Peptides against a protein of PDB entry 7SID. Designs and how they scored, part 28

Target 1, 151 residues: chain A of PDB entry 7SID
Amino acid sequence: LHMYLMLLKELPGEEYPLPMEDVLELLKPLSNVCSLYRRDQDVCKTILNHVLHVVKNLGQSNMDSENTRDAQGQFLTVIGAFWHLTKERKYIFSVRMALVNCLKTLLEADPYSKWAILNVMGKDFPVNEVFTQFLADNHHQVRMLAAESIN

## One batch from the design tools (peptide; aimed at target 1 A81)

Design b2_p20_4_s4 (made by RFdiffusion4, then SolubleMPNN; from b2_p20_4, 9 letters changed)
Fold by OpenDDE base, seed 4:
Structure b2_p20_4_s4 (fold): chain B 151 residues (1-151), chain A 20 residues (1-20)
Amino acid sequence: as target 1 above (151 residues)
Amino acid sequence: MKEREEELQKIEERLLAPEP
């Protein structure tokens, strides 16, 4: 886990995007790691903070290739799972804030949710619609963070 | 596309699987 998290932390941002093949290699173990540590709030927060680099890389990719679609799909599946567990009230506010930051970054890359769509339990949820739900979050800091993203 | 969707479904199932 530690080595994997360090690897995610060292990913370049939007100024120097990774090759999509490298992004896929990084995403492969992500779902397994998230599944194993889904009850650990600190690990979840750390993961969500580090995957921001992945979001930036995916947002810079304008190529409609199989690898791009595969990477987007794998990533969105993970985000969808975090969102689903959030709705089940499994995460504290700090984890929800990290998730909001991920969703914010997705919306910056795809404001109208053309590709940023969460599929959870066989149903599609556009990220822009999902994001608005955090404006009514029980924690004031989460609401504030979500509100800042609207402007 | 069908094969891809099946793979994504397997990922989701692993993420949301009951804890042992």
Scores: peptide ipSAE 0.165, ipTM 0.711, DockQ to the pose 0.767
OpenDDE base, seeds 1, 2, 3, 5: peptide ipSAE 0.162, 0.165, 0.164, 0.148; ipTM 0.711, 0.714, 0.710, 0.701

Design b2_p20_5 (made by RFdiffusion4)
Pose (drawn by RFdiffusion4):
Structure b2_p20_5 (pose): chain A 151 residues (1-151), chain P 20 residues (1-20)
Amino acid sequence: as target 1 above (151 residues)
Amino acid sequence: EEAEERREKRREETFEKLLD
């Protein structure tokens, strides 16, 4: 787990992007890793805080081949699963704060929501519309974080 | 169309692992 978190945190870079096949190799075990630790709040918070680093390489669309959409779907489906589970009151405010940070990073990467759309229950939600929902949260810290990051 | 079907299938497998 430590090895995988370290690779996720360190390998992606903004100045010189990785090949997309390497991004796919990084994102391949993430679904299983998140599946093992679905119950644990601390691990989930750590996983989200480490995976928010991959959006810098994911946001590149110059080489918009099939690998790009594969990697974007592989990340967005995990993010949407976390959001759906959060809507059902299944995570504490720490995991919600980490998800807010992830969504803010996604909003930074794709301001127009061309590709950053969460898919859940056969429906699609743009990230910008989902982000404003956190202004009505039950925890003051998450609301303040969303209000401050609303810019 | 075949690449879209592989992506849809991978998405459904991810939902089964995380939402069930």

Design b2_p20_5_s1 (made by RFdiffusion4, then SolubleMPNN; from b2_p20_5, 12 letters changed)
Fold by OpenDDE base, seed 3:
Structure b2_p20_5_s1 (fold): chain B 151 residues (1-151), chain A 20 residues (1-20)
Amino acid sequence: as target 1 above (151 residues)
Amino acid sequence: MEFEKKREEKKKEIEKKLLS
C-alpha cells in the first residue's frame, strides 16, 4: 500500500503529462487498493489527493483515443464508487473535500460533462450534476470548497 | 463494439469490487 501511495504522490504534474499507457498501468491496482481500504478514511483521503495528477493527465489527452477512453472509464468508475459511498454517508468531511477537488479538476477539463460521467449501479450521473450536490453538504468547509469552484 | 464491451465489463468488475 505505502509503496503504491508513494508512487501516486510522485507523479508528474500537468506540465509533464504521462503517456496514457502509463496511466493505465497505474490505474490497474487502484481499484484493488480502494476496495481493501474503503473503510479507512485516511487512506481514502490520501488516494483521492494523489489521483489529482491522474485527472489532469486524462483531461489533456485526446478523447478519441481508445486508451484514453479506457483510462477515463476505469478512473470514473473509482470516483463513482467514492461518490456512491459518500451518498451513503460513509466518509467524513475530509474525504469529501478530497473528492470535491477531484470533481473540480474533472470539470475544469470537461465543463459540460461530455465524458466526465459517473456510472453507478447502471445509472449515469454527470459530474456537473454530482458536483452541485456538494453545495448543500452538511459540512461548511465542503460547501465552501464547492462554492469556490463554481465561480 | 468488442472493445467497448470489454471496457464495460471491466468497469462493472471494478464497481462490484469497490461496492462489495
Scores: peptide ipSAE 0.431, ipTM 0.870, DockQ to the pose 0.868
OpenDDE base, seeds 1, 2, 4, 5: peptide ipSAE 0.424, 0.424, 0.421, 0.426; ipTM 0.868, 0.868, 0.866, 0.867

Design b2_p20_5_s2 (made by RFdiffusion4, then SolubleMPNN; from b2_p20_5, 10 letters changed)
Fold by OpenDDE base, seed 1:
Structure b2_p20_5_s2 (fold): chain B 151 residues (1-151), chain A 20 residues (1-20)
Amino acid sequence: as target 1 above (151 residues)
Amino acid sequence: DEFEEKRKKEQKEIEEKLLS
């Protein structure tokens, strides 16, 4: 876990995007790690903070490539799971804040949610629609973070 | 997309694993 998290942490920013093939390789173990540690709030927070680099990389690639669609899909599946568990009130505010930042970054890359669509249990949820729900979050800091992202 | 169905299946499996 720690080695994988370190790898995610050290990913370059949007100024130096990774090849999509490399992004796919990074995404392969992500679901396993998230599944294994889904009940660990600190690990989930850390994961969500580190995958921000992945989102930034996704936004700079050729959106029409097969690898891009694959990477987007795998990543959004993970985010969708975090969203679903959030709706089930499984995560504390600090994890939700990290998720909001992920969603914010997704919206920056795809403001109109053309590809940034969460599919959860067979139903589609555009990220822009999902994001607005955090404006009504029970925790004031989450609401504030969401509101700041809109303004 | 010739890989769309395969991708959707794989994503579903990932989701099931995450939400199990």
Scores: peptide ipSAE 0.429, ipTM 0.870, DockQ to the pose 0.827
OpenDDE base, seeds 2, 3, 4, 5: peptide ipSAE 0.425, 0.425, 0.422, 0.423; ipTM 0.866, 0.866, 0.867, 0.864; seed 2 fails the geometry check

Design b2_p20_5_s3 (made by RFdiffusion4, then SolubleMPNN; from b2_p20_5, 8 letters changed)
Fold by OpenDDE base, seed 2:
Structure b2_p20_5_s3 (fold): chain B 151 residues (1-151), chain A 20 residues (1-20)
Amino acid sequence: as target 1 above (151 residues)
Amino acid sequence: SEFDERRKKRQEEIYEKLLS
C-alpha cells in the first residue's frame, strides 16, 4: 500500500502527462487497494487525493482510443464505488471532500459529462448530476467546496 | 466491439469486488 500510494503521489503534473498505457498499468492495482481499505477513512481520503493526478492525465488525453476508454472506465468504476458508499453514509466529510475534488477535476476535463459517467448498480449517472447532489451535503464544508465550483 | 465487451465485463468485476 505504502509504495503504491507513494507512486500515485509522485506522478508527474500536467506538464508531463503519462502515456495512456502507463495510466492503465497504474489503475490495475487501484481497485484491489480500494477494496482492501474501503473501511479505512484515512486511506480512502489519501487514495482519492492521489488519484487526482490520474484524473488530470485522463482529461489531457487528446486521442480517443480503446486504451483511453479502458482507462476512463476503470477509473470511473472506482469513483462510482466511492460515491455509492458515500450514498450509503459510509464515509466521513473529509473523504467526501476528497471525492468532490475528484468530481470537480473530472468536470474540468469533461464539463458536459460526455465520458465522465458513473455506472452504479447498473445505472448511469453523469458526474455533473452526481456533483450537484453534494450541494446539499449534510456537512457545511462539503457544501461549500461543491458550491465554489458553480460560480 | 469485442474489446468493448471485455472492457465492460472487467469493469463489472471491479465494481463487484469493490462493493463485496
Scores: peptide ipSAE 0.288, ipTM 0.808, DockQ to the pose 0.822
OpenDDE base, seeds 1, 3, 4, 5: peptide ipSAE 0.286, 0.280, 0.279, 0.283; ipTM 0.809, 0.803, 0.804, 0.806

Design b2_p20_5_s4 (made by RFdiffusion4, then SolubleMPNN; from b2_p20_5, 10 letters changed)
Fold by OpenDDE base, seed 1:
Structure b2_p20_5_s4 (fold): chain B 151 residues (1-151), chain A 20 residues (1-20)
Amino acid sequence: as target 1 above (151 residues)
Amino acid sequence: SSFEEERKKRAKEIEEKLLS
């Protein structure tokens, strides 16, 4: 885990995007890691913070390629799982804040949720619609973060 | 669309793994 998290931490941002093939390789173990540590709030927070680099990379890629669509799909499924568990009230506010930051970055890359659509339990949830729900979060800091992101 | 179907299939597979 620690080695994987370290690898995610060192990913280049939007200024120096990775080849999509490399992004895909990094995404492959992500679902397993998330599954294993879904009950660990600190690990989940760390994962969400580090995958911000992935979002930035996705935003700079050629969206017409099959690899891009594959990477987007795998990533969005992971985010969708975190969203689902959030709806089940499994995560504390600090984890939700990290998730909001991920969603914010997704919206910066895809403001109209053309590709940024979460599929959870067979239903589609555009990220822009998901994001607005955090404006009504039970925790003040989460609401504030969401509100500040819109302004 | 074919793209949407593929996305849903992929999502289902990964989601089941994540939420198991």
Scores: peptide ipSAE 0.137, ipTM 0.733, DockQ to the pose 0.565
OpenDDE base, seeds 2, 3, 4, 5: peptide ipSAE 0.128, 0.120, 0.130, 0.112; ipTM 0.727, 0.732, 0.728, 0.703; seed 5 fails the geometry check

Design b2_p20_6 (made by RFdiffusion4)
Pose (drawn by RFdiffusion4):
Order: structure tokens, then sequence, then C-alpha cells
Structure b2_p20_6 (pose): chain A 151 residues (1-151), chain P 20 residues (1-20)
């Protein structure tokens, strides 16, 4: 787990992007890793805080081949799964704050929501519309974080 | 078209497994 979190945190870089096949190799075990630790709040928070570093390389669309959409779908389905589970009151405010940070990073990467769309229950939600929903949260810290990052 | 459908089905199965 430590090895995988370290690789996720360190390998992606903004100045010189990785090949997309390497991004796919990084994102391949993430679904299983998240599946094991669905119950644990601390691990989930740590996983989100570490996966928010891959958006810098994911946001590149110059080489918009099939691998780009494959990697974007692989990441967006996990993010949507976390958001859906959060809507059902399954996570504590720490995981919600980490998810807010991830969504803020996604909004930075794709302001127009061309590709950053969460898919859940056969429906699609743009990240910008989802982000404003956190202004009505039951925890003050998450609301303040969303209000401050609303810019 | 067949590769796109297989990819969509794989991602759906992985998401449904996590949400189960």
Amino acid sequence: as target 1 above (151 residues)
Amino acid sequence: SEEEEEREERLREEQEEFLS
C-alpha cells in the first residue's frame, strides 16, 4: 500500500507528462485498492489525497487517443463512486474534504467540463454543478473549504 | 466500435463491484 501510494504521489509530473500507457498502468490497480479499503475512513482519505496528483497528467489532451479516454474513464468512475457513496452519508467529513480537494483539482484541470463528467446510476453530472452542492454540507469546515475554493 | 463497447463494460463492472 505504501509503495503504491508513493508511486501515485511521485511519478506524475506537470512539466513533462508521462506516456498515457504509463498512466493506465498506474490507474489499473486503483479500483481494487479502493475496493479493499472502502470501510476505512483514514485510508480512503489518504488514497484521495494521493490520487489528486494524477489529474495534472490526466488533463492533457494533445494526444487524445483511445488511451486518454480509457484513463479518464478509469479515474472518473472511481471519483463518481466516491461521490455517490458520500451522498448516502457513508463517509466522515475528512473524506468529504479530500473529495472536495479532488474535485477542485479537476475543476482546475478542465474548466469547461469537456471531459470531467461523473457517471453514476446511468446518469452524467458535470463537475461544476456537483461542486456547488457542497455549500450546503452539514460540516462547517467542508462548507468553508468549498466557499473559499469557489473561485 | 467493439473495443469501445468492451472498455465501457469493463469500467461499469469495476464500478459496480466497488459499490456492491

Design b2_p20_6_s1 (made by RFdiffusion4, then SolubleMPNN; from b2_p20_6, 12 letters changed)
Fold by OpenDDE base, seed 1:
Structure b2_p20_6_s1 (fold): chain B 151 residues (1-151), chain A 20 residues (1-20)
Amino acid sequence: as target 1 above (151 residues)
Amino acid sequence: SSRREQRQKELEEKQQQLLS
């Protein structure tokens, strides 16, 4: 876990995106790591914070490439899972805030949810629709963070 | 395409495992 988290943390920002092939290789094991630590709030928060860099990289890449679509799929699969577990009230507010930050970044890259669609258990949920749900979150800080993104 | 369908299936399996 530590090594993997370090790799995610070291991802360059939006100004210097990695080749999509490299991003894809980093994303492939992500679901497995998340599955192992889904009950650890701190680890989940850390993962969500680190994958913000991945979203930035995805937004700077050629959206028509096969590797881009694959990388998007790998990433969205994990985000969809975190969102689903959030709906099941498995995560405290700090994790939800980290998730909102990821969703904010996705919306910045894809405001109309052309590719940013969460597929969970065979159903599609556009990120813009998912995001609006956090405006009604039970925790005031989560609501505030969500509201700030649209103002 | 067949490749797209295969990728989607693999992703669904990964997500199912994560949510199990």
Scores: peptide ipSAE 0.625, ipTM 0.927, DockQ to the pose 0.816
OpenDDE base, seeds 2, 3, 4, 5: peptide ipSAE 0.623, 0.625, 0.623, 0.624; ipTM 0.925, 0.926, 0.925, 0.926

Design b2_p20_6_s2 (made by RFdiffusion4, then SolubleMPNN; from b2_p20_6, 9 letters changed)
Fold by OpenDDE base, seed 3:
Structure b2_p20_6_s2 (fold): chain B 151 residues (1-151), chain A 20 residues (1-20)
Amino acid sequence: as target 1 above (151 residues)
Amino acid sequence: SERRKKREEELKKKQEELLS
């Protein structure tokens, strides 16, 4: 786990995008790691904070590329799961904050949720629609972060 | 697309495992 987290942490920012092949390799074990540690709030928070760089990389890529779509799918699968677990009240505010930051970055890259769509249990949830739900979050810091992202 | 369908199925399985 720690080795993987270190790799995620060392991802370059949006100014230095990774080749999509490298992004895909990094995303391959992500769902498994999240599955193993879904009940650990600190690990989930850390993962969500680190994958922000992945979103930034995806935003720099050609959306028509097969590799880009694959990477998007891998990432959105995990984000969708975290969102679902959030709806089930499984995560504390700090994890939700990290999730909102991910969603914010997605909206910056795809404001109209053309590709940023969370599929959970066979149903599609556009990120712009999902994001608005955090405006009514029970925790004030989450609401504030969501509001700042819209304005 | 057959490739797309296959990817979607794999992603579905991954998510189901994560949510189990």
Scores: peptide ipSAE 0.571, ipTM 0.914, DockQ to the pose 0.812
OpenDDE base, seeds 1, 2, 4, 5: peptide ipSAE 0.557, 0.567, 0.570, 0.558; ipTM 0.909, 0.912, 0.913, 0.909; seed 4 fails the geometry check

Design b2_p20_6_s3 (made by RFdiffusion4, then SolubleMPNN; from b2_p20_6, 8 letters changed)
Fold by OpenDDE base, seed 1:
Structure b2_p20_6_s3 (fold): chain B 151 residues (1-151), chain A 20 residues (1-20)
Amino acid sequence: as target 1 above (151 residues)
Amino acid sequence: SEREEERKKELQEKQEKLLS
């Protein structure tokens, strides 16, 4: 876990995007790691914070590439799972804060949710629709973060 | 496409495992 998290942390941001092939290879194990540690709030928060760099990297690549679509799918699968578990009240506010930051970054990269669509249990949820739900979050800091992102 | 559908199935299985 720690080695993998280190690799995620070292991902370059928007200024210096990695080849999509490399991004894809880093994303492939992500769902498995999340499945193992989904009950650990601190680990989930850390993962969500680190994958912010991935979102920024995805937005700088050719969206028509097969590897881009695959990388997007790998990432969105995990985000969709985190969102679903959030709906099931599995995550405390600090994890939800990190998730909102991810969704905010997704909206910045894809404001119209052309590719940023969460598929959960066979249903599609555009990120802009998902993001709006956090405006009504039970925790004031989550609501504030969500509200600030649209201003 | 066939490749796209196969990818979707794989991702669905990954998500189901994560949510199990």
Scores: peptide ipSAE 0.661, ipTM 0.938, DockQ to the pose 0.803
OpenDDE base, seeds 2, 3, 4, 5: peptide ipSAE 0.660, 0.660, 0.660, 0.661; ipTM 0.938, 0.939, 0.938, 0.938

Design b2_p20_6_s4 (made by RFdiffusion4, then SolubleMPNN; from b2_p20_6, 8 letters changed)
Fold by OpenDDE base, seed 2:
Structure b2_p20_6_s4 (fold): chain B 151 residues (1-151), chain A 20 residues (1-20)
Amino acid sequence: as target 1 above (151 residues)
Amino acid sequence: SAREEERQKRLEEEQQRLLS
């Protein structure tokens, strides 16, 4: 786990996007890691914070390649799972804060949710639709973060 | 396409395992 998290942390930001092939390779084990530690709030928070770099890379990539679509799918699958578990009240506010940051970054890259669509159990949820739900979050800091993302 | 459908199916299975 720690080695994988370190790899995610070492990903360059938007200034130095990685080849999509490399991004895809990093995303392949992500769902499995999340599955193992979905009940650990601190690990989930750390994962969500680190995958922000992935979002930045996805936004700078050629969206027409199959590798890009595959990488997007791998990433959005995990984000969709975290969102679903959030709806089931499985995560404390700090994890939700990290998720909102991911969603905010997705909206910055894809404001109209052309590709940023969460598919959860066969149903599609555009990120812009998902994001608005956090404006009504029970925790004031989550609401504030969501509100700041709109203005 | 068939490739896209198969990809989506695999992703759904991965997500199901994650949410199980």
Scores: peptide ipSAE 0.565, ipTM 0.911, DockQ to the pose 0.772
OpenDDE base, seeds 1, 3, 4, 5: peptide ipSAE 0.563, 0.564, 0.559, 0.561; ipTM 0.911, 0.911, 0.909, 0.910

Design b2_p20_7 (made by RFdiffusion4)
Pose (drawn by RFdiffusion4):
Structure b2_p20_7 (pose): chain A 151 residues (1-151), chain P 20 residues (1-20)
Amino acid sequence: as target 1 above (151 residues)
Amino acid sequence: EEEEEREERLKEEQEEFLEA
């Protein structure tokens, strides 16, 4: 777990992007890793805080091949799964704050929501519309974080 | 066929996580 979190946090870089096949290799076990630790709040928070680093490389669309959409879908489905579980009151405010940070990073990466769309229950939600929902949260810290990052 | 196989794999991985 430590090895995988370290690789996720360190390998992606903004100045010189990785090949997309490497991004796919990085994102391949993430679904299983998140499946094991679904119950644990601390691990989930740590996982989200470490995966928010991959958006810098994911946002590149110059080489918009099939690998790009495959990696974007692999990441967006996990983010949508966390958001759906959060809507059902399944996570504490720490995981919600980490998810807010991830969504803020996604908004930074794709301001027009061309590709950053969460898919859940056969429906699609743009990240910008989802982000404003956190202004009505039950925890003051998450609301303040969303209000401050609303810019 | 390749697009449909990719969409089905991603959907199955998302349902597995939600049902864990």

Design b2_p20_7_s1 (made by RFdiffusion4, then SolubleMPNN; from b2_p20_7, 11 letters changed)
Fold by OpenDDE base, seed 1:
Structure b2_p20_7_s1 (fold): chain B 151 residues (1-151), chain A 20 residues (1-20)
Amino acid sequence: as target 1 above (151 residues)
Amino acid sequence: SEEEKRQEELEKKQQDFLNS
């Protein structure tokens, strides 16, 4: 875990994006890592904070490449799982805040959810629709973060 | 198709995550 998290931390921002092939290789094991630690709130929060860099990289790449679509799929699969488990009340507010930050970054890259669509159990949920749900979150800080993101 | 295979893999990964 530590080594993997270090790799995620070292991802460059929007200014100097990695080749999509490298991003894809980092994303492939992500779901497995998350599943191992899904009940550890601190680890989940840390992972979500680190994958913010991945979203930034995805937004700077050629959106028409096969590797881009694959990377998007790998990432969205994980985010979709976190969102689903959030709806099942599996995560505390600090994890939800980290998730909102990821969704915020996705919306900045894809405001109309052309590619940012969460597929969970065979159903599609555009991120813009998912994001609005956090405006009604039970925790005031989550609501505030969501509200500030659209203003 | 390759796209279908990729989606199947992603569905499996997500299901494993959700059921872990």
Scores: peptide ipSAE 0.668, ipTM 0.940, DockQ to the pose 0.877
OpenDDE base, seeds 2, 3, 4, 5: peptide ipSAE 0.666, 0.667, 0.665, 0.666; ipTM 0.939, 0.939, 0.939, 0.939

Design b2_p20_7_s2 (made by RFdiffusion4, then SolubleMPNN; from b2_p20_7, 9 letters changed)
Fold by OpenDDE base, seed 2:
Structure b2_p20_7_s2 (fold): chain B 151 residues (1-151), chain A 20 residues (1-20)
Amino acid sequence: as target 1 above (151 residues)
Amino acid sequence: SRKEKREKELKEKQEAFLNA
């Protein structure tokens, strides 16, 4: 876990994006790692914070490449799972805030949800629609963060 | 197809996550 988290942390942001091939290879094991630690709130928060760099890379990539589509799919699969489990009240507010930050970054990269669509169990949920749900979150800090993103 | 294979893999990964 720690080695993988270190790799995620060291992922370049918007200033120096990695080749999509490298991003893809990093994303492939992500769902497995999340699965192993899905009940650890701190680990989940850390993962979500680190994958913000991935979102930034995806937003600056050539969207027409096969590797880009694959990378987007790998990432959105994980985010979709986190969102679904959030709806099932599996995560505390700090994890939800980290998720909101991911969704915010996705919306900045894809404001019209052309590719930023969460597919969960065969059903599509555009991120812009998903994001608005956090405006009604039970925790005030989550609502505030979501509201700040809209303004 | 390549697309179908990718989608199948992603589905399996997500199911594993959701059912862990």
Scores: peptide ipSAE 0.694, ipTM 0.947, DockQ to the pose 0.848
OpenDDE base, seeds 1, 3, 4, 5: peptide ipSAE 0.694, 0.693, 0.693, 0.693; ipTM 0.947, 0.946, 0.946, 0.946

Design b2_p20_7_s3 (made by RFdiffusion4, then SolubleMPNN; from b2_p20_7, 10 letters changed)
Fold by OpenDDE base, seed 5:
Structure b2_p20_7_s3 (fold): chain B 151 residues (1-151), chain A 20 residues (1-20)
Amino acid sequence: as target 1 above (151 residues)
Amino acid sequence: MRREEREKKLEEEQQAFLNS
């Protein structure tokens, strides 16, 4: 886990995007890692904070390429799972904060949710619609972060 | 990988996550 998290942390931002092939290699074990540690709040927070760089890389790539669609799919699958479990009140505010930051970054890259759509159990949820739910979050910091993203 | 196969794989991965 530690080695994997270090790799995610070292992912460069928008100024120097990685080749999509490298992004795919980093995303490949992500779902499995999240599954193993889904009940560990600290690990989940760390993962969500690190994958912010993935979204930045995705936004700088050719959105019509197969590799980009594959990377988007793998990433959104994980985010969708975190969102679903959040609705089931499985995560504390710090994890929800990290999730909101991921969603915020997605909206910056895709304001109209052309590709940023969460599919959970066969149902589609555009991120711009999902995001509004956090405006009513029970924790004030989560609400504030969500509000800053819209205004 | 075909689109259908990719979607199926993603569904399986997500289900595994949600059921873990």
Scores: peptide ipSAE 0.617, ipTM 0.924, DockQ to the pose 0.783
OpenDDE base, seeds 1, 2, 3, 4: peptide ipSAE 0.615, 0.614, 0.616, 0.613; ipTM 0.924, 0.923, 0.924, 0.923

Design b2_p20_7_s4 (made by RFdiffusion4, then SolubleMPNN; from b2_p20_7, 12 letters changed)
Fold by OpenDDE base, seed 2:
Structure b2_p20_7_s4 (fold): chain B 151 residues (1-151), chain A 20 residues (1-20)
Amino acid sequence: as target 1 above (151 residues)
Amino acid sequence: EREKKRKEELEKKQQQFLNS
């Protein structure tokens, strides 16, 4: 876990985007790692904070490549799962904050949710629609963070 | 074909995540 998290943390981000092939290889094990630690709030928060760099890389990539679509799919699968579990009240506010930051970054990269669509259990949920739900979050800091993106 | 396989794999991964 620690080695993997270190690799995610060291992603260069938007200023120095990695080849999509490399991003894809990092994303492939992500869902499994999240699955193992889904009940650990601190680990989940850390993972979500680290994958912000991945979102930035995806936003600058050529959307026409197969590797880009694959990488997007790997990432959105994880985000969709976190969102679903959030709806089931599995995560404390700090994890939800990290998730909102991921969604915010996705919206910055894809404001009209052309590719940023969460598929959960066979249903599609555009990120812009998902994001608005956090405006009504029970925790004031989550609401405030979400509200920053609409102004 | 590749897209179909990818979707199936991702669905399996997500299901494992949600049911873990």
Scores: peptide ipSAE 0.697, ipTM 0.949, DockQ to the pose 0.873
OpenDDE base, seeds 1, 3, 4, 5: peptide ipSAE 0.697, 0.697, 0.696, 0.697; ipTM 0.949, 0.949, 0.949, 0.949

Design b2_p20_8 (made by RFdiffusion4)
Pose (drawn by RFdiffusion4):
Structure b2_p20_8 (pose): chain A 151 residues (1-151), chain P 20 residues (1-20)
Amino acid sequence: as target 1 above (151 residues)
Amino acid sequence: EEEEEKEEELEEEQEEFLEA
């Protein structure tokens, strides 16, 4: 777990992007890793705080081949699963704050929501519309974080 | 057909995570 978190945190870089096949290799075990630790709040928070670093390489669309959409779908489906589970009151405010940070990073990466759309229950939600929903949260810290990052 | 198989694999991985 430590090895995987370290690789996720360190390998992606903004100045010189990785090949997309390497991004796919990084994102391949993430679904299983998240599946094992679905119950644990601390591990989930740590996983989200470490995965928010992949968006810098994911946001590149110059080489918009099939690998790009495959990697974007692989990441967006995990983010959407976390958001759906959060809507059902399954996570504490720490995981919600980490998810807010992830969504803010996604908004930074794709302001027009061309590709950053969460898919859940056969429906699609743009990240910008989902982000404003956190202004009505039950925890003051998450609301303040969303209000401050609303820019 | 290859793209559809990949999309189905992603749906199945998302459902396994939600049902874990």

Design b2_p20_8_s1 (made by RFdiffusion4, then SolubleMPNN; from b2_p20_8, 8 letters changed)
Fold by OpenDDE base, seed 5:
Structure b2_p20_8_s1 (fold): chain B 151 residues (1-151), chain A 20 residues (1-20)
Amino acid sequence: as target 1 above (151 residues)
Amino acid sequence: ERREKREKELEEEQQRFLES
């Protein structure tokens, strides 16, 4: 876990996008790591904060690339799971804050949810529609973070 | 066909995540 988190943390920012092949390698273990630590709020928060770098890389890539679509799919699968568990009230506000930041970054890259669509249990949920639900979050800071994203 | 296989794999991974 610590080695993986270190790699995610050290991802270069928007100024220096990684090759999509490198992004794919980093995404491969993501689902498994999240599954192992899904009940650890601090680890989940940390993971979600670190994968923001991945979202930025995905937004700068050519949409016609097979590797880009594959990376997007792998990432959205994990985000969809976090969102679903959030709906089941499994996560505290700090984890939801991190999730909203991920969704915000996705919307900045894809405002009309062309590719940013969460698929959970065979159902599609465009991120722009999912995002509006956090405007009614029980925690003040989550609502505020969501609100600043639409203005 | 390859795309469909990948989609199925992702669905299975997500299901394992949700059931873990």
Scores: peptide ipSAE 0.621, ipTM 0.927, DockQ to the pose 0.932
OpenDDE base, seeds 1, 2, 3, 4: peptide ipSAE 0.619, 0.619, 0.618, 0.617; ipTM 0.927, 0.927, 0.927, 0.927

